# Peptides against a protein of PDB entry 4Z5W: the designs that were tried, part 11

Target 1, 305 residues: chain A of PDB entry 4Z5W
Amino acid sequence: IPDVFLELNKLWYFSAQSNLFNGEMPRSLSNSRSISLLSLRNNTLSGQIYLNCSAMTNLTSLDLASNSFSGSIPSNLPNCLRLKTINFAKIKFIAQIPESFKNFQSLTSLSFSNSSIQNISSALEILQHCQNLKTLVLTLNFQKEELPSVPSLQFKNLKVLIIASCQLRGTVPQWLSNSPSLQLLDLSWNQLSGTIPPWLGSLNSLFYLDLSNNTFIGEIPHSLTSLQSLVSKENAVEEPSPDFPFFKKKNTNAGGLQYNQPSSFPPMIDLSYNSLNGSIWPEFGDLRQLHVLNLKNNNLSGNIP

## One batch from the design tools (peptide; made by RFdiffusion4, then SolubleMPNN)

Design b1_p30_7_s4
Fold by OpenDDE base, seed 1:
Structure b1_p30_7_s4 (fold): chain B 305 residues (1-305), chain A 30 residues (1-30)
Amino acid sequence: as target 1 above (305 residues)
Amino acid sequence: DEEEKEKKEEEEKLKKELEERKKLVTNIIT
């Protein structure tokens, strides 16, 4: 990318995604006062990520996903006082979340999917201080760690939580009950155990639940038949979606379905591939907004309603 | 001998099921 952004003093939106750009981010771009939205995703950019947050006073969205960046996560990003959305998917950091992210009050959406992030306990302890955090994507990180169950963890404004394919141990954490606005929960493809907690059915905005491919035992909580978002078409206030798309990929190499916003996911309960027992509740028939109920590969018995 | 053979066949079956299951991995990523 040429170092010409000093001349582009009115450049608000820069999208150079899905090109063949290589080398480092140009210094003039890292110092741009005008840029609000920066997307460089799906290139071969390299070097360390550096943004001059004192210069980049208009930066609101950053998508650097699927690049060859190296080094640490930029600890100065919280100094970008208007920065709301960050997509760092598929950047191999091999790092922990910086402690400075405790101060990241502008942050609303964060993705580190497949970015070799380590220490989930520290990551969640840090990110709980982000009062405006609504979307958190941590898929393919924290390999074989334990999902922390610390009751003091609090994500008050959390709408989307995806921590899939981490081989995480532990149980469904009680601190998620402190997220009453949760709409999408994906904890699939882990090693989570215990029972599915009944308080999940009290998450009235929860329309997408994926607990598939774990080691859950016991009965399906009857409270899941009373999820209000699946019973009635509540006016889903179109909250501002993340400035980055979601991809549901089957195997890392296949073409994935693109979802531009979390609300584009079909309403779903997936409890498949666990060790759940007991009956299928007839009251799942009350979930008129449910598109997908997947209970396959469990130890369920009785009548199919 | 027969119980050890049955236990190995069950372990191989479980391993094969786990491998087939891994081919079905779906991830939400960005």
Scores: peptide ipSAE 0.486, ipTM 0.863, DockQ to the pose 0.075
Fold by OpenDDE base, seed 4:
Structure b1_p30_7_s4 (fold): chain B 305 residues (1-305), chain A 30 residues (1-30)
Amino acid sequence: as target 1 above (305 residues)
Amino acid sequence: DEEEKEKKEEEEKLKKELEERKKLVTNIIT
């Protein structure tokens, strides 16, 4: 990318996604006063990520995903006072989340999917201080760590939480009960154990639940048949989505389905590939908005209602 | 004795097939 962004003093939106750009980000781009939305995703850009937050006063969205960047996560990003959305998916940092992110009050959406992030306990302890955080994607990190269940963790405004494919140990964390606005929860492809907690059915905005491919035991909580978002349409609050798409791969070799909005996910309960027992509750028939109920590969018995 | 062996071999085969299917069916949101 040429170092000409000083001349582009009115450039508000720069999108150069899915090209063959290589080398480092140009210094003039890292110092742009005009840019609000920067997307360089799916290139071969390299070097350390550096942004001059004192110059980049209009920066609201940053998408650098699927590049060859290296080094530490930029600790100065909280100084970008208007920065709301960050997509760092598929950047291999091999790092912890910086402590400076405790001060990241502008942050609304964060993805570190498949970014070799370490220490989930520190990550959640830091990110709970981001009071405006609505979307958090941490898939393919924290390999074989324990998901902290510390009741003091609080994500008050959390709408979307995705921590899939981490081989995480532990139980469904009680601190998620402090997130009453949660719409989408994916904890699939972990080593989570214990029972599915009944308080999940009290999350009135929860329309997408994926707990598949874990080691959960016991009965399906009857409270899941009373999820208000799946009973009636009236609770579909269209909140502003992150400026980055979500990808769901069904198969390793298949192209992932792209979802541009969290609302584009089908209303779903997936509890498949666990060790759940007991019956299927007839009251699942009350979930008139439910598109997908997946209970396969469990120890369920009795009649199908 | 033979029925319990066949049942164990079938459970082990199902477990192995389930592990192979778990490798193939990566629900990865990225």
Scores: peptide ipSAE 0.028, ipTM 0.514, DockQ to the pose 0.067
Fold by OpenDDE base, seed 5:
Structure b1_p30_7_s4 (fold): chain B 305 residues (1-305), chain A 30 residues (1-30)
Amino acid sequence: as target 1 above (305 residues)
Amino acid sequence: DEEEKEKKEEEEKLKKELEERKKLVTNIIT
């Protein structure tokens, strides 16, 4: 990418995603006062990620995902006072989240999907201080760590939490009950154990629940039949989506399905591939908005209602 | 003996299904 962004003093949006750009990010781009939205996703850019936050006063969205960047996560990003959305998916950092992210009050959406992030306990302890954080994606990190169950963790404004495919141990964490606005929860493809907690049914905005491919035991909580977002249409609060898409891969050989907004996910309860027992509650028939109920490969018994 | 054998066969079957499916990546933001 040429170093010409000093001349582009009116450039508000720069999208150069899905090209063949190589080398480092231009210094003039890292110092742009005009850019609000920057996307360089899916290129071959290299070097360290550096942004001059004192110059980049209009930066609101940063997408650098699927590049060959190296080094540490930029600790100065919280100094970008308008920066809301960060997509760092598929950047191999091999790092922990910087302590400076405790001060990241502008942050609303963060993805580190498949970025070799380490220490989930530190990551969640840091990110709980981001009071405006609504979307958090940490899929394919923290391999074989323990999901912290510390009740003091608090994500008050969290709407989307995805921590899939980490081989995490532990239980469904009680601190999620402190997130009453949670709409989408994916903890699939872990080694989570224990029972599914009844308080999940008190999350009145929860329309998408994926707990599939874990080691959960016991009965399906009856409270899941009372999820208000799945009973009635009236509770679908349209909120501003992150400036980055979601992808769901249904098959190893298939391309991922792209979802541009969390609301584009089908209303779903997936509890498949666990060790759940007992009956299917007839009251699942009250979930008039539910599109997908997946209970496959459990130890369920009795009559299908 | 038979019940313990059936339980082990079910656990091995579940483990094998889980291993084949570990290649399915759900909700990757890429």
Scores: peptide ipSAE 0.033, ipTM 0.596, DockQ to the pose 0.075
Fold by OpenDDE base, seed 2:
Structure b1_p30_7_s4 (fold): chain B 305 residues (1-305), chain A 30 residues (1-30)
Amino acid sequence: as target 1 above (305 residues)
Amino acid sequence: DEEEKEKKEEEEKLKKELEERKKLVTNIIT
């Protein structure tokens, strides 16, 4: 990418995604006062990520995903006072989330999907201070770590939480009960154990639940049959989505289905590939908004309602 | 011999199930 962005003093949106750009990010781009949205995703850009947050006063969205950047996560990003959305998926940091992210009050959406992030406990302890955080994607990190269950963890405004394919140990964390606005929860493809907690059915906005491919035991909580978002249509507030799309990939090498909005996911309960027992509740028939109920590969018994 | 055969068949069944599970990995990523 040429170092000409000083001349582009009216450039508000720069999207150069899915090209063959290599080398470092131009210094003039890292100092752009006009850019609000920067997307360089799916290139071969290298070097350290550096953004001059004192210059980049209009920066609201940053997508650097699927590049060959190296080094640490930029600790100065909280100084970008308007920065709401960050996508750092597939950047191999081999790092922890910086402590400075405790001060990241502008942050609404964060993805580190497949970014070799370490220490989930520290990550969640830091990110709970991001009061405006609505979307958190941490898929394919934290390999074999324990998902912290510390009740003091609080994500008040969290709407989308995806921590899939981490081989995480532990239980469904009680601190998620402090997230009453949660709409999408994916904890699939972990080593989570224990019972599915009944308080999940109290999450009135929860329309997508994936707990598949874990080691959950016990009965399906009857409270899941009373998920208000799946009973009635009335409360689908179209809130502003993240500026980055989601991809549901079947296998790491397959093309994923793109979802531009979390609301584009079909209403789903997936509890498949666990060790759940007992019956299928007939009251799942009350979930008139549910598109997908997947209970396969469990120890369930009785009649199919 | 029979117990070792049954154990091998169960290990192969588990391995096949694990390989089938690995083929079905669905991840939401960005």
Scores: peptide ipSAE 0.463, ipTM 0.832, DockQ to the pose 0.069

